# Peptides against a protein of PDB entry 1LOE: the designs that were tried, part 106

Target 1, 181 residues: chain A of PDB entry 1LOE
Amino acid sequence: TETTSFSITKFGPDQQNLIFQGDGYTTKERLTLTKAVRNTVGRALYSSPIHIWDSKTGNVANFVTSFTFVIDAPNSYNVADGFTFFIAPVDTKPQTGGGYLGVFNSKDYDKTSQTVAVEFDTFYNTAWDPSNGDRHIGIDVNSIKSINTKSWKLQNGKEANVVIAFNAATNVLTVSLTYPN
Target 2, 181 residues: chain A of PDB entry 1LOE as posed
Amino acid sequence: TETTSFSITKFGPDQQNLIFQGDGYTTKERLTLTKAVRNTVGRALYSSPIHIWDSKTGNVANFVTSFTFVIDAPNSYNVADGFTFFIAPVDTKPQTGGGYLGVFNSKDYDKTSQTVAVEFDTFYNTAWDPSNGDRHIGIDVNSIKSINTKSWALQNGKEANVVIAFNAATNVLTVSLTYPN

## One batch from the design tools (peptide; made by RFdiffusion4, then SolubleMPNN)

Design b2_p26_5_s3 (from b2_p26_5, 8 letters changed)
Fold by OpenDDE base, seed 2:
Structure b2_p26_5_s3 (fold): chain B 181 residues (1-181), chain A 26 residues (1-26)
Amino acid sequence: as target 1 above (181 residues)
Amino acid sequence: VSLSATVNLNFPARISAANSFSSTLK
């Protein structure tokens, strides 16, 4: 059975309180998103909207966030989908379809979704995941089918450090994942 | 490991984390 723990060091410029959706909850310093039941979803949102876009001027702000996560997936008999870091409209709600990481509901591009996600995907979905079957990091824009992916070797039970940066001048989102020694 | 892509963030947004669960028997 796969479990996921999530430690937020910094989301955007400011630390915010969280709104929990589905099975998501916190302990002392950890956010738990996964319940070991098929087709369940856990999410956590910042309680306040982030101010990254000005609708009047069209200006977009840079942001950088970092967090640490642990995935424990000791076998392939009961495996979760993985987890996402995502940016979505303030009225975003959980999506319950299996394989969609609680964020999307289709492999078809839907511009009305206005959702961008970074996925840390531990389950191979033949319908949309890279054909090599590797666990992978993906960047998802309005679809569970990633616009770009990279193979990722999960170190079971180890803390991974993630940095996600958005450059407003180039509109480039960058993800880096490292395992400390 | 690093990854990048061009994305559009032109909307009022929350920064969020999410996870879903599915399983297979092998």
Scores: peptide ipSAE 0.396, ipTM 0.775, DockQ to the pose 0.235; fails the geometry check
Fold by OpenDDE base, seed 1:
Structure b2_p26_5_s3 (fold): chain B 181 residues (1-181), chain A 26 residues (1-26)
Amino acid sequence: as target 1 above (181 residues)
Amino acid sequence: VSLSATVNLNFPARISAANSFSSTLK
Protein backbone atom coordinates (compact mmCIF):
# COMPACT_ATOMS: atom_id res chain seq x y z
CA THR B 1 0.00 0.00 0.00
CA GLU B 2 1.22 3.44 -0.92
CA THR B 3 1.97 5.94 1.79
CA THR B 4 1.93 9.71 1.60
CA SER B 5 3.35 11.87 4.32
CA PHE B 6 3.16 15.55 5.10
CA SER B 7 4.98 17.64 7.60
CA ILE B 8 4.29 21.22 8.46
CA THR B 9 7.06 22.43 10.70
CA LYS B 10 7.10 26.12 9.94
CA PHE B 11 5.72 28.56 7.44
CA GLY B 12 7.39 31.41 5.68
CA PRO B 13 6.26 34.51 3.88
CA ASP B 14 7.21 32.94 0.59
CA GLN B 15 5.48 29.65 1.16
CA GLN B 16 5.02 28.28 -2.31
CA ASN B 17 3.32 25.00 -1.55
CA LEU B 18 0.17 26.61 -0.21
CA ILE B 19 -2.85 28.13 -1.85
CA PHE B 20 -4.46 30.70 0.36
CA GLN B 21 -8.18 31.22 0.44
CA GLY B 22 -10.13 33.86 2.23
CA ASP B 23 -8.10 35.58 4.86
CA GLY B 24 -5.36 33.01 5.16
CA TYR B 25 -1.78 34.17 4.83
CA THR B 26 1.69 33.68 6.20
CA THR B 27 3.78 36.06 8.21
CA LYS B 28 7.23 35.29 9.50
CA GLU B 29 7.04 31.67 10.54
CA ARG B 30 3.34 31.31 11.03
CA LEU B 31 0.32 30.55 8.97
CA THR B 32 -2.46 32.87 9.96
CA LEU B 33 -5.89 31.71 8.96
CA THR B 34 -7.96 34.64 10.15
CA LYS B 35 -7.64 38.35 10.64
CA ALA B 36 -9.56 38.22 13.88
CA VAL B 37 -12.52 39.82 12.17
CA ARG B 38 -16.03 38.64 12.78
CA ASN B 39 -17.15 35.81 10.56
CA THR B 40 -13.98 35.61 8.53
CA VAL B 41 -12.74 32.47 6.90
CA GLY B 42 -9.16 31.64 6.20
CA ARG B 43 -7.95 28.54 4.45
CA ALA B 44 -4.70 27.15 3.20
CA LEU B 45 -4.53 24.33 0.71
CA TYR B 46 -1.57 22.30 -0.34
CA SER B 47 -0.77 23.45 -3.83
CA SER B 48 -0.47 19.94 -5.13
CA PRO B 49 -3.32 17.48 -4.88
CA ILE B 50 -2.56 14.33 -3.00
CA HIS B 51 -3.07 10.95 -4.55
CA ILE B 52 -4.94 9.00 -1.94
CA TRP B 53 -7.48 7.18 -4.04
CA ASP B 54 -6.86 5.38 -7.30
CA SER B 55 -10.01 5.56 -9.37
CA LYS B 56 -9.01 2.61 -11.49
CA THR B 57 -8.14 0.12 -8.81
CA GLY B 58 -10.07 1.60 -5.95
CA ASN B 59 -6.99 1.39 -3.79
CA VAL B 60 -6.49 3.96 -1.11
CA ALA B 61 -3.11 5.01 0.15
CA ASN B 62 -2.05 5.37 3.71
CA PHE B 63 -1.09 8.81 4.82
CA VAL B 64 0.33 10.51 7.83
CA THR B 65 0.73 14.17 8.52
CA SER B 66 2.06 16.11 11.44
CA PHE B 67 1.91 19.75 12.32
CA THR B 68 1.74 22.18 15.16
CA PHE B 69 -0.80 24.86 15.78
CA VAL B 70 -1.40 27.60 18.27
CA ILE B 71 -4.71 28.99 19.35
CA ASP B 72 -4.55 32.25 21.19
CA ALA B 73 -7.95 33.31 22.42
CA PRO B 74 -7.56 35.49 25.48
CA ASN B 75 -10.58 37.65 24.79
CA SER B 76 -13.89 36.15 25.79
CA TYR B 77 -15.77 38.66 23.68
CA ASN B 78 -13.78 38.05 20.54
CA VAL B 79 -13.34 34.35 20.08
CA ALA B 80 -12.47 31.99 17.29
CA ASP B 81 -14.52 29.01 16.28
CA GLY B 82 -11.56 26.73 15.98
CA PHE B 83 -9.27 25.15 13.46
CA THR B 84 -9.63 22.33 10.97
CA PHE B 85 -7.40 20.06 9.03
CA PHE B 86 -9.37 18.71 6.13
CA ILE B 87 -9.32 16.67 2.99
CA ALA B 88 -11.56 17.93 0.22
CA PRO B 89 -11.84 17.92 -3.56
CA VAL B 90 -9.05 19.62 -5.44
CA ASP B 91 -11.33 22.44 -6.49
CA THR B 92 -12.52 23.13 -2.98
CA LYS B 93 -13.54 26.65 -2.09
CA PRO B 94 -14.36 28.30 1.20
CA GLN B 95 -17.63 27.16 2.66
CA THR B 96 -19.76 28.54 5.46
CA GLY B 97 -17.89 30.38 8.15
CA GLY B 98 -18.47 30.64 11.83
CA GLY B 99 -19.17 27.34 13.45
CA TYR B 100 -18.89 25.61 10.12
CA LEU B 101 -15.22 26.57 10.08
CA GLY B 102 -15.31 27.46 6.42
CA VAL B 103 -15.36 23.78 5.55
CA PHE B 104 -18.97 22.65 5.74
CA ASN B 105 -22.41 24.06 5.09
CA SER B 106 -24.67 21.89 7.18
CA LYS B 107 -24.93 19.62 10.15
CA ASP B 108 -26.82 17.26 7.90
CA TYR B 109 -24.83 14.65 6.04
CA ASP B 110 -24.06 15.83 2.53
CA LYS B 111 -22.27 13.30 0.39
CA THR B 112 -21.60 15.92 -2.25
CA SER B 113 -19.28 17.70 0.14
CA GLN B 114 -16.68 14.96 -0.20
CA THR B 115 -14.93 16.44 2.78
CA VAL B 116 -13.34 14.79 5.75
CA ALA B 117 -12.13 17.08 8.47
CA VAL B 118 -10.44 16.98 11.80
CA GLU B 119 -11.76 19.84 13.83
CA PHE B 120 -10.19 21.45 16.82
CA ASP B 121 -13.31 23.14 18.00
CA THR B 122 -13.13 25.91 20.53
CA PHE B 123 -16.69 27.19 20.34
CA TYR B 124 -19.77 25.36 21.52
CA ASN B 125 -22.49 25.28 18.91
CA THR B 126 -25.52 23.83 20.62
CA ALA B 127 -27.01 22.63 17.37
CA TRP B 128 -24.36 20.03 16.65
CA ASP B 129 -21.56 19.96 19.22
CA PRO B 130 -21.35 17.55 22.13
CA SER B 131 -23.76 18.59 24.82
CA ASN B 132 -21.12 18.82 27.51
CA GLY B 133 -19.93 22.04 25.92
CA ASP B 134 -16.29 21.03 26.06
CA ARG B 135 -13.74 22.16 23.59
CA HIS B 136 -13.14 19.09 21.54
CA ILE B 137 -11.47 17.33 18.70
CA GLY B 138 -13.85 15.95 16.15
CA ILE B 139 -13.74 13.87 13.03
CA ASP B 140 -16.20 15.21 10.51
CA VAL B 141 -17.42 13.38 7.45
CA ASN B 142 -19.47 15.47 5.05
CA SER B 143 -20.97 17.34 7.96
CA ILE B 144 -19.95 19.74 10.67
CA LYS B 145 -21.57 17.34 13.08
CA SER B 146 -18.73 15.05 14.04
CA ILE B 147 -19.00 11.31 13.76
CA ASN B 148 -16.75 11.09 16.78
CA THR B 149 -15.42 13.56 19.30
CA LYS B 150 -13.19 13.76 22.29
CA SER B 151 -12.88 16.48 24.86
CA TRP B 152 -9.73 18.50 24.56
CA LYS B 153 -8.28 20.89 27.07
CA LEU B 154 -6.93 23.84 25.18
CA GLN B 155 -3.70 25.27 26.46
CA ASN B 156 -4.07 28.82 25.32
CA GLY B 157 -1.15 30.14 23.37
CA LYS B 158 0.74 26.86 23.50
CA GLU B 159 1.86 24.79 20.58
CA ALA B 160 -0.16 21.66 20.08
CA ASN B 161 1.52 18.79 18.30
CA VAL B 162 -0.83 16.95 15.99
CA VAL B 163 -0.44 13.71 14.14
CA ILE B 164 -3.13 12.57 11.75
CA ALA B 165 -2.87 9.19 10.14
CA PHE B 166 -5.03 7.18 7.83
CA ASN B 167 -4.83 3.42 7.63
CA ALA B 168 -6.07 2.34 4.25
CA ALA B 169 -6.43 -1.27 5.27
CA THR B 170 -8.91 -0.42 7.99
CA ASN B 171 -10.15 2.96 6.76
CA VAL B 172 -9.41 4.30 10.20
CA LEU B 173 -8.38 7.89 10.64
CA THR B 174 -6.51 8.59 13.83
CA VAL B 175 -5.79 11.91 15.46
CA SER B 176 -3.31 12.54 18.20
CA LEU B 177 -2.86 15.85 19.93
CA THR B 178 -0.29 16.50 22.60
CA TYR B 179 1.22 19.46 24.33
CA PRO B 180 4.92 19.37 25.08
CA ASN B 181 5.76 19.29 28.75
CA VAL A 1 -5.58 13.06 23.47
CA SER A 2 -6.35 10.65 20.69
CA LEU A 3 -9.36 10.04 18.51
CA SER A 4 -10.23 7.71 15.69
CA ALA A 5 -13.00 6.98 13.27
CA THR A 6 -13.71 5.02 10.14
CA VAL A 7 -13.77 7.27 7.12
CA ASN A 8 -14.10 6.96 3.37
CA LEU A 9 -11.43 8.68 1.33
CA ASN A 10 -12.41 7.31 -2.04
CA PHE A 11 -12.24 10.63 -3.84
CA PRO A 12 -9.70 13.01 -5.31
CA ALA A 13 -8.38 15.01 -2.46
CA ARG A 14 -6.39 18.02 -1.45
CA ILE A 15 -5.06 18.46 2.03
CA SER A 16 -6.16 21.72 3.55
CA ALA A 17 -6.33 23.74 6.70
CA ALA A 18 -9.01 26.20 7.64
CA ASN A 19 -10.20 28.41 10.43
CA SER A 20 -13.06 30.73 11.13
CA PHE A 21 -13.53 33.53 13.59
CA SER A 22 -16.52 35.02 15.31
CA SER A 23 -17.15 37.61 17.95
CA THR A 24 -19.57 36.60 20.64
CA LEU A 25 -20.62 38.68 23.58
CA LYS A 26 -20.40 36.57 26.68
Scores: peptide ipSAE 0.399, ipTM 0.782, DockQ to the pose 0.237; fails the geometry check
Fold by OpenDDE base, seed 5:
Structure b2_p26_5_s3 (fold): chain B 181 residues (1-181), chain A 26 residues (1-26)
Amino acid sequence: as target 1 above (181 residues)
Amino acid sequence: VSLSATVNLNFPARISAANSFSSTLK
């Protein structure tokens, strides 16, 4: 079965505890979002709300976060869907599981979700994923259907370093993934 | 591997937000 775990190196300007939703938990200094039970959703929320948008000034904050993740998917016949990093309202709750990664409910644009996600997608959903069927990184805006994707060669069981940065001046979200060694 | 996109994080009625991670198992 596929399992996903990650270690947060930098989650925000102020490191705080996590709020777990669904089947997420911490073990061995790693955050585990999936367990060996089918049809589960695991989420972890930053316990302190972050101020991204100022309603009075319209200013948006820059941010950079980095983490290391491991996906273990030794069997191609028994895989999960991958995992996401996402930004959502403070009162966000688990959404549709499976290919929706517990973060979205539709492949159609839904402005009411107020959710931006970076997906590390390991399962091909023909209804919305890139037609080549590759594992991929995607940037999702209010929909599980990514606004942009890039093929990603998974190194099974290896630690990947991820940096996600948002530049408020340009509104550009950048994702970088590297495998050390 | 690097990927970029332009996103709008100015959501109406959203002053605070949460960073989080999610994963599912089928």
Scores: peptide ipSAE 0.392, ipTM 0.764, DockQ to the pose 0.180
Fold by OpenDDE base, seed 3:
Structure b2_p26_5_s3 (fold): chain B 181 residues (1-181), chain A 26 residues (1-26)
Amino acid sequence: as target 1 above (181 residues)
Amino acid sequence: VSLSATVNLNFPARISAANSFSSTLK
């Protein structure tokens, strides 16, 4: 067995354990994924590959990830798409299509992308988002069209705590988001 | 709020993966 863990309390200007893509960068000890400019994409990849699936044995690893985030979206007009936590091949590249959260490039299922994402979606895309138009959390498998979603009440500018856990025995991915009291 | 789904992470030809964050603005 092997265990890989990391913790980043403060993001520094020389964050060597992250690979920045697009407009992702660090400032004020926080990871910032955009420059707050329309039509921009920012990503940050953990620099060390994580062995999740062994093609020879078929074994899949458990994992748990926790993080905090803040979204400032005071109105529905000038809002970003949101952000994602995602797992993809090590050579993954940013996707620039609007509404795809920088991760996907189609609403059609594409198994070749080998990408699983948890989206925290703040922009309603009629073509694939839940019809109620709610901001939502979604679990995306090889498509921007989520396999499951849950309405999410964004607390503007407040720090949210997220835990994402994967149970390899059941293949269940669980996402929890809370706003501390 | 909590959300769960069954996902298959044993993709062919994928031995390693990267944990990442991504966001867009428009």
Scores: peptide ipSAE 0.405, ipTM 0.777, DockQ to the pose 0.188; fails the geometry check

Design b2_p26_5_s4 (from b2_p26_5, 7 letters changed)
Fold by OpenDDE base, seed 3:
Structure b2_p26_5_s4 (fold): chain B 181 residues (1-181), chain A 26 residues (1-26)
Amino acid sequence: as target 1 above (181 residues)
Amino acid sequence: VTLSATVTLNFPARISASNSFSSTLK
């Protein structure tokens, strides 16, 4: 068995274990994915590929990741699409289509994308988001149209704690988001 | 808030984070 783990408590300007794409960068010891400019995308990839699937045996690894994030969205007319944690092939490239969170490029299911994302969606896209218009957490498999969603009330400017766990025995991905009291 | 789903992972991958920005005019 093999275990890979890492922890980044402070993001430095020369973060060697991250590959920045688009407008992603570090400042004030934080990873910043956008410049708050319309139609921009920023991404950060862990520099080392993770061995989650063995093509020869078909075995899949368990994983758990945790992080904190802050979203500032004080109004509804100037709002980011949201934030994603995603797993994609090592040669993944940023996608520039608006509303796709920099991860997808179509609302149609595309198995060739091989992308699984957890979205923290702050912008209502009528074409694919839940009809109630709520900000939401979603699990996306090869499409921006989530296979499952849950309404999420954003606490503006507050630090959210996220835990994402994958159980290889059950193939269940679990997302937990909390705001500390 | 907790959310779960069944997901198949069958590719070499990087753990990644992404964000995009858009807005509408009122």
Scores: peptide ipSAE 0.405, ipTM 0.800, DockQ to the pose 0.245; fails the geometry check
Fold by OpenDDE base, seed 4:
Structure b2_p26_5_s4 (fold): chain B 181 residues (1-181), chain A 26 residues (1-26)
Amino acid sequence: as target 1 above (181 residues)
Amino acid sequence: VTLSATVTLNFPARISASNSFSSTLK
């Protein structure tokens, strides 16, 4: 069974700026979003809202975030659906699990979702995933059906370094994933 | 591996954005 954990640079045993939802929990060194149970959703929210959009001016801020994650997927038949970084309303709650990654409820565009996500998808959902069946990175906007994807070869049990950057001038979100060594 | 896309991060004034992480098990 696939398990997923991740770490951020500011994460520590005394960290109090995370709100856990579903089956997510923390250890001294890692935040684990899933446990070895089928159909589970684990989420972790920052307790403080992100100041991306200015209500007075309408301006949008640039942002860059980085983290590492580890996915353990010992077999290709019994895997989780993946890992997701997402931006959503402050009062967001877990959404549909499984292929919807606990973040979305539909493959149809739903503006009321107000959710932008970066998925690291380890399970092929024929209804919306790239037809090649590859594990992939996807950028999702108000839908589990990614607006763009790219194949990604999972290194089982290895730490992946991720950088997600948003350029407010161009509205371009960029995702970079690397495996050191 | 690098991926880019154009996204709109324009939230209504009544809504504050938060970032978080999610994972699922099949």
Scores: peptide ipSAE 0.403, ipTM 0.765, DockQ to the pose 0.187; fails the geometry check
Fold by OpenDDE base, seed 5:
Structure b2_p26_5_s4 (fold): chain B 181 residues (1-181), chain A 26 residues (1-26)
Amino acid sequence: as target 1 above (181 residues)
Amino acid sequence: VTLSATVTLNFPARISASNSFSSTLK
């Protein structure tokens, strides 16, 4: 069974700064977002709203976040769908599971979702994923269908280092993933 | 691996993570 662990330095050791939704929880200083049980969604929200957008001026701030994750998918008989880093409204609630990763409800663009996500997708959904069927990283804007993707070679059980940066001057979101040697 | 895209962030937001396990057989 595919399992995913998620660790981010910004999260406090006592995890008081997290809001858990669905089946998300912490163990061994890592977030566990899946219980490896079918028909489940696990999410973890940062308890404090991020201050990237000023409602009065409309100004947007830069941000950079880094984290590590581990995906363990020893076989293809019982696999999950990957995991997602996302930015959504403060009152966000779990959305459709499975291939929608608990973050979206449609492959159609829905501006009302106000959700930007970085997916680390390990399951090929023919309806919206890149046709080559590769595991991939995707940037999703208001839809599970990515606006841009790149093939990604999963290293099972190994820690991947991720950096996600947003440049407010250009509105460019950049994702970098590396496996340390 | 590096990936970039242009996005708009103009709402009060939380940084979050999510995962799911499908109800369908795989």
Scores: peptide ipSAE 0.436, ipTM 0.833, DockQ to the pose 0.239
Fold by OpenDDE base, seed 1:
Structure b2_p26_5_s4 (fold): chain B 181 residues (1-181), chain A 26 residues (1-26)
Amino acid sequence: as target 1 above (181 residues)
Amino acid sequence: VTLSATVTLNFPARISASNSFSSTLK
């Protein structure tokens, strides 16, 4: 049994364990995925591949990740599309922006995407988002159309704590978000 | 807020974890 772990307390200008794509960068010890500019996509990939699935045995690893995020929107009622935490192939490249969050290209299931994402979606896209129009957390599997969602009240400019856990025995992915401050 | 779903992770052995943000202001 092998365990891989990492922790980033502060993001530096020479963050060696991250691969930046698009407009992603570090500033003021924070990872900034995008500025509040239209039509931007920013991504940050962990530089070391994670062996989560064993092709020989079919076994899948348990994992837990935690992070904090801040969404700073110019107006609490006029925000951009949101962001994701996602797992994808090592050679993943930025995908469609806007409502696709730079991670997917379609609302139709595409097994070739091989991408699982947790979306923190701040914009209602009529074509695939829950009909209530709420900002929401979603779990996405090979599609921007979530397999499950839950309404989430954005606190603009505030730090949210997120925990994402995967139980390999049950294949259950769990997302928890709180605003402690 | 807590959300769960059943997912199958049967991708090639080497994958990466990352995040992404789209800031298309509307």
Scores: peptide ipSAE 0.414, ipTM 0.822, DockQ to the pose 0.209

Design b2_p26_7_s1 (from b2_p26_7, 10 letters changed)
Fold by OpenDDE base, seed 4:
Structure b2_p26_7_s1 (fold): chain B 181 residues (1-181), chain A 26 residues (1-26)
Amino acid sequence: as target 1 above (181 residues)
Amino acid sequence: ADYTAEIRITSVSGSSVLSSSNVPPA
């Protein structure tokens, strides 16, 4: 049995267990993915490869991830684009920005991306997002076009608590989001 | 109009368990 665990409550400038990509960096003990500027992509990867899928046995890991985030937009009515929690190959690099959230390159299914993401999407992209236009949580498999979505109301500038859990036995991914304050 | 946003992660934790007893996905 292989187990992995980590916890980061303060993000320091010398955070050795994270790899920062693009505009992602640490500020005031927080992980800042993006500043309020246009055309930016920021990512952070856990520095140690995690054995999620065993190609020899076919086994898939159970996992639970929790995090707290803040989206702080100068205009609450126009907020682009959101962010993801994602799992990708170890050598993954930033992908297309904007509505693709720096993780995908197409709305078409692309198995070569080998990427699964939970998106917290604040901007309606007509070409692939749910037609109701709601900000939403989405599950993305090799495409920015989610296989499932749920509406979510952004509280601008407030901390949200997220829990993402995957049960390999049932092949079910669960996502919860709450605003505790 | 301005459509930008600052996105911050203030804490994160995770755990995973991979065992030979895991059921392979369908």
Scores: peptide ipSAE 0.584, ipTM 0.883, DockQ to the pose 0.857
Fold by OpenDDE base, seed 5:
Structure b2_p26_7_s1 (fold): chain B 181 residues (1-181), chain A 26 residues (1-26)
Amino acid sequence: as target 1 above (181 residues)
Amino acid sequence: ADYTAEIRITSVSGSSVLSSSNVPPA
């Protein structure tokens, strides 16, 4: 049995267990993926590779992750684009920005991406987002076009708590989001 | 119009378990 766990409650200026990509950085003990500046992509990766798939047995790991985030937009009515929690191969690099959230490059299914993401999408992209136009949580498998979505009401500037869990036996990914305050 | 936003992560934790009892991909 292989088990990996970690916890970060304060992000230091030299956070050794994270790999920062693009515009992602730490300041004031927080991880900042993007500042309120156009055309930016920021990512942070857990520095240690996690054995999610056993090539010999084919087994897939169970996992759970939790995090707290804040989206702070100057204009509450116009907020782009959101962010993701994602799992991707070692040596992954930032992908297309904007509506692709720096994680994907296409709305078409691309098995070579080998990327699974939970998106917290604040901007409606007519080409792939749910037609109701709602801000939403989405599950993305090898595509920015979600396989499943749920409407989410953004509370600008407030902390949200997220829990994501995957059960390999049932192949079910669960996502919860709450605003405790 | 300004569509920008600052996105901050204030805490994160994770855990994974891989064992022989895990199920292969479908």
Scores: peptide ipSAE 0.611, ipTM 0.902, DockQ to the pose 0.832
Fold by OpenDDE base, seed 2:
Structure b2_p26_7_s1 (fold): chain B 181 residues (1-181), chain A 26 residues (1-26)
Amino acid sequence: as target 1 above (181 residues)
Amino acid sequence: ADYTAEIRITSVSGSSVLSSSNVPPA
């Protein structure tokens, strides 16, 4: 059995177990993915590779991740683009295409990307987002076009608690989001 | 129009377990 676990409640200026990409950085004990500026992409990766799938046995790891986030927009009515929690190959690099949340680069399914993400999307992109235009949570498998979405009401400036769990036995990924305040 | 937003992660935790019993369905 292989296990990996980590917990960061305060992000230090020199967080050794994280790899920062793009404009991502830590300040005031928080991980800031983006500041309220245009054309910015920030990411942070857990520094140690996680063995999620064993090609030899076919085994897939069960995993659970929890995090709290805040989206703080100067204009509550106009918020773009959102962010994702993602799992990707170790050589993953930030993507700058608008609407792709720094992770994807196409709405088309690409199995070679080997990327799974849970998006917290605040901006409606006509080409791939749910037609209702709602801000939403989406499960993305090798594409920015979610395989499943659920409307989410953004509370600007408020902390949201998220729990993402994957059950390998059932191949089900669950996502929960709540605003404690 | 200004669509910018600051996005912060204030805490994060994770756990994974890989074992012989973790086999996804066909």
Scores: peptide ipSAE 0.644, ipTM 0.917, DockQ to the pose 0.917
Fold by OpenDDE base, seed 3:
Structure b2_p26_7_s1 (fold): chain B 181 residues (1-181), chain A 26 residues (1-26)
Amino acid sequence: as target 1 above (181 residues)
Amino acid sequence: ADYTAEIRITSVSGSSVLSSSNVPPA
């Protein structure tokens, strides 16, 4: 049995168990993926590789991730672009294409990407987002075009709680988001 | 630009378990 676990409630200036990419950084004991400026991409990776899939046996890890986030936009009516929780190969690099949330670079399915993400998408991209234009949570498999989405009402500046769980026995990924206050 | 936003993560935890019984369905 292989296990990996971590918990961070205060993000320090030298957070050893995270790898920061792009504009991601820590300040005031929190992880800031982006500041409210244009053309910015920030990411943070857990520093240790996680054995999530064994190609020889077909075994897949169960995993649970919980986090709290705040999206704080100067203009509540137009908020771009959102962010993701993602799992990708260890050599993953930030992607800078607009609307791709720093993770993807195409709406076409690309199995070589080997990337799964849960997106918290605040901006409607007509080429791939749900046609109703709602801000949404999406599950992305090797593409920015989600395989499933659900509308989500952003509360600007408020803290949200997220739980993402994968059950390997059922092959089901679940996502929950709540605003506790 | 008025479409920008600060995105902060204030806490995070993760756990994964891989064992010989974690076989996904076909």
Scores: peptide ipSAE 0.603, ipTM 0.894, DockQ to the pose 0.860

Design b2_p26_7_s2 (from b2_p26_7, 10 letters changed)
Fold by OpenDDE base, seed 3:
Structure b2_p26_7_s2 (fold): chain B 181 residues (1-181), chain A 26 residues (1-26)
Amino acid sequence: as target 1 above (181 residues)
Amino acid sequence: PDYTAEVRITSISGSSVLSSSNVPPA
């Protein structure tokens, strides 16, 4: 059995178990992926690779992640682009294409990317987002075009609690988001 | 228009378990 676990309640200036990419950094004991500026991409990776799939046996890891986030936009009516929680190969690099949330680079399915993401998408991209234009949570498999989405009402500047869980036995990924206050 | 936003993570925890019992269905 291989187990990986971590817990960060205060993000320090020297957070050894995270790899920061792009403009991601820690300040005031929090992880800031982006500041409210144009043309910025920030990511943070858990520093230790996680063995989540064994190609020989077919075994897949169960995993659960819980986090709190805040999206704080100067203009509540115009908020781009959101962010993702993602799993990708160890050599993954930030992507800078607009609307791709720093993770993907195409709406076409690309199995070679080996990337799964849960997106918290605040901006409607007509080329791939649900046609109703709602801000949404999406599950992205090897593409920015989600395989499933659910409308989500952003509360600007408020903390949201997220739980993402994968059950390998059922092959089901679940996502929950709540605003506790 | 200004579409920018600050995105911050306040806390995070995670766990993963890989074992011989974690075989996904076909």
Scores: peptide ipSAE 0.617, ipTM 0.901, DockQ to the pose 0.909
Fold by OpenDDE base, seed 5:
Structure b2_p26_7_s2 (fold): chain B 181 residues (1-181), chain A 26 residues (1-26)
Amino acid sequence: as target 1 above (181 residues)
Amino acid sequence: PDYTAEVRITSISGSSVLSSSNVPPA
């Protein structure tokens, strides 16, 4: 059995267990993926590779992740683009920004991407987002076009609590989001 | 119009377990 765990309650200026990419950085003990600046992409990776899939046996790991985020927009009615929690190969680099959230490059399924993401999407992209135009949570597998979505009401500037869990035995990924305050 | 937003993560934790019991369903 292989187990990996981590916990970060305050993000330091020299956070050793994170790899920062693009515009991502730490400030005021928080991880800032983007500031309110146009055309930016910020990412942070857990620095230690996690053995999610065993190539010899085909076994897949169970995992659970919880985090708290804030989206803080100067205009509450116009908010782009959101962010993702994602799993990708160890050599992953920032991808297309904007509606692709720095994680994908296409709405077409691309198995070579080897990327799974949970998106918290605040901007409606007509080409791939749910037709109702709602801000939403989505599960993305090798594509920015989600395999499943759920409407979500953004509370601008407030902290949201998220829990993401994957059960390998059932092949089910669950996402929960709450605004406790 | 200004669509920009600051995105902050204030805390995160996680765990993963890989074992012989973590087999996807047939």
Scores: peptide ipSAE 0.621, ipTM 0.907, DockQ to the pose 0.900
Fold by OpenDDE base, seed 4:
Structure b2_p26_7_s2 (fold): chain B 181 residues (1-181), chain A 26 residues (1-26)
Amino acid sequence: as target 1 above (181 residues)
Amino acid sequence: PDYTAEVRITSISGSSVLSSSNVPPA
């Protein structure tokens, strides 16, 4: 049995266990993926690879992650684009920005992406987002077009608590989001 | 219109367990 765990409660200016990509950086002990400026893509990767899937045995890891985030927009009515929690190959690089959230390049399924993401999407993209236009949580597998979504009401500037859990035995991914305040 | 937003992560933790029993359903 292989077990991996990590915890970051304060993000330092030289956070050794993170790899920063694009505009991602740390400030005031926070991980900032994007500032409130146009045309930015920021990502951060855990610096150590995690053994999620063993190709030889077929074993898939159970995993749980918890994090807190804030989306802070100057205009609460116009908020783009959101962000993702994602799992990707160790050599992953930033992808298309905007509605693709810096993680994907297409709404078409592309197995070569090898990327699974939970999106917290604040902007409606007609080409792939749910037709109701709601801000939403989505599960993305090798595509920005989610395989499943749930409406989510953004509280601008407020902290949200997220728990993402995957049960390999049942192939069930669960996502919970709460605003404690 | 201004659609921009700052995205901050304030904390994160995680764990994973890989075992021979962790086999996806067929």
Scores: peptide ipSAE 0.609, ipTM 0.897, DockQ to the pose 0.909
Fold by OpenDDE base, seed 1:
Parts: sequence; C-alpha cells; structure tokens
Structure b2_p26_7_s2 (fold): chain B 181 residues (1-181), chain A 26 residues (1-26)
Amino acid sequence: as target 1 above (181 residues)
Amino acid sequence: PDYTAEVRITSISGSSVLSSSNVPPA
C-alpha cells in the first residue's frame, strides 16, 4: 500500500512542498493563485509526485482533498474566470488562461493531456459551459468541457469549504462545497 | 468592464491510498 498525505494551514513565503507556477504566490499566509489583474494565470503543485495509477495492475488510488478558498472580485456581478483543483502529469505546465483556467487548451477531449480537474467556474463560456449560464462546479476529464456540472452560488469575498473525494472501486468523484459563514 | 478577481486558498489537506483493492470496474 502506498500512501501520501499533506496538510497546509498556513502558506509560508518558502513553502517547500509546493511548486509555484505563473502568477501563483503566497502572501499573508495564504496561497494566491491570481490577483485581480487581467490576463494572469497562477498555479501551485504539490511538490511530491503521487502514484495515482499503476499501469501494470490497473490499480487507481483513492484520494480525498479538502480546502478552503476565497474568490474576491471588485465587482460581484463580473467575475472571471474561477479556478480548479487538478491532477496532471508531473511535468505539467500552465496551459491556456481565461476560460481554460490555465489547465486545458480545448473543449475537445484530448487523452494526451492526462488531466482531471474540478473547476469552480464563475464565468459563462458559451462554447462549452452549461447553457443556463450559472456559475458552477464542474468535473473536467481531458477537456475544459465538463462531463458533469452543478450550479453554485458564489459568495464574493467569503470563505468556502470544499471536499473532493475519489473512490477508485466505484470510479466516482464527489465534490461538496459549503459556506460556513 | 472589469471581470478580474483574486483567488486565495487559505488551507488545504489531502491524502491518497493506492492498494490492490483500488481497482476500478472494467
């Protein structure tokens, strides 16, 4: 059995177990993926590779991740683009920004990306987002076009709690989001 | 119009377990 675990309650200026990409950085003990500045992409990777799939046996890891986030927009009616929690190859680099959230490059399924993401999407992109135009949580597999979505009401500037769990036996990914305050 | 937003992560934890029992359906 292979097990990996980590916990970060304060993000330091020299957080050794994270790799920062693009505009991502730490300040005031929090991880800031983007400031309120146009055309930016920020990412942070857990520095240790996680063996999530065994090619020989086909085994896939169970995993659970919980985190708290804040989206703080100067205009609560105009908020773009959101962010993702994602799993990608070790050598992953920032991808297309904007509606692609720095993680994908196409709405077409591309198995070569080897990327799974949970998106917290605040901006409606007509080409791939749910037609109701709602801000939403989405599960993305090798494409920015989600395989499943659920409407979500953003509370601007408020802290949200998220739990993401994957059960390998059932091949089911679950996501929960709550605003405790 | 300005659509920008600051995105902050204030805490995170995670765990993964890979074992012989973690086999997805065929």
Scores: peptide ipSAE 0.636, ipTM 0.910, DockQ to the pose 0.905

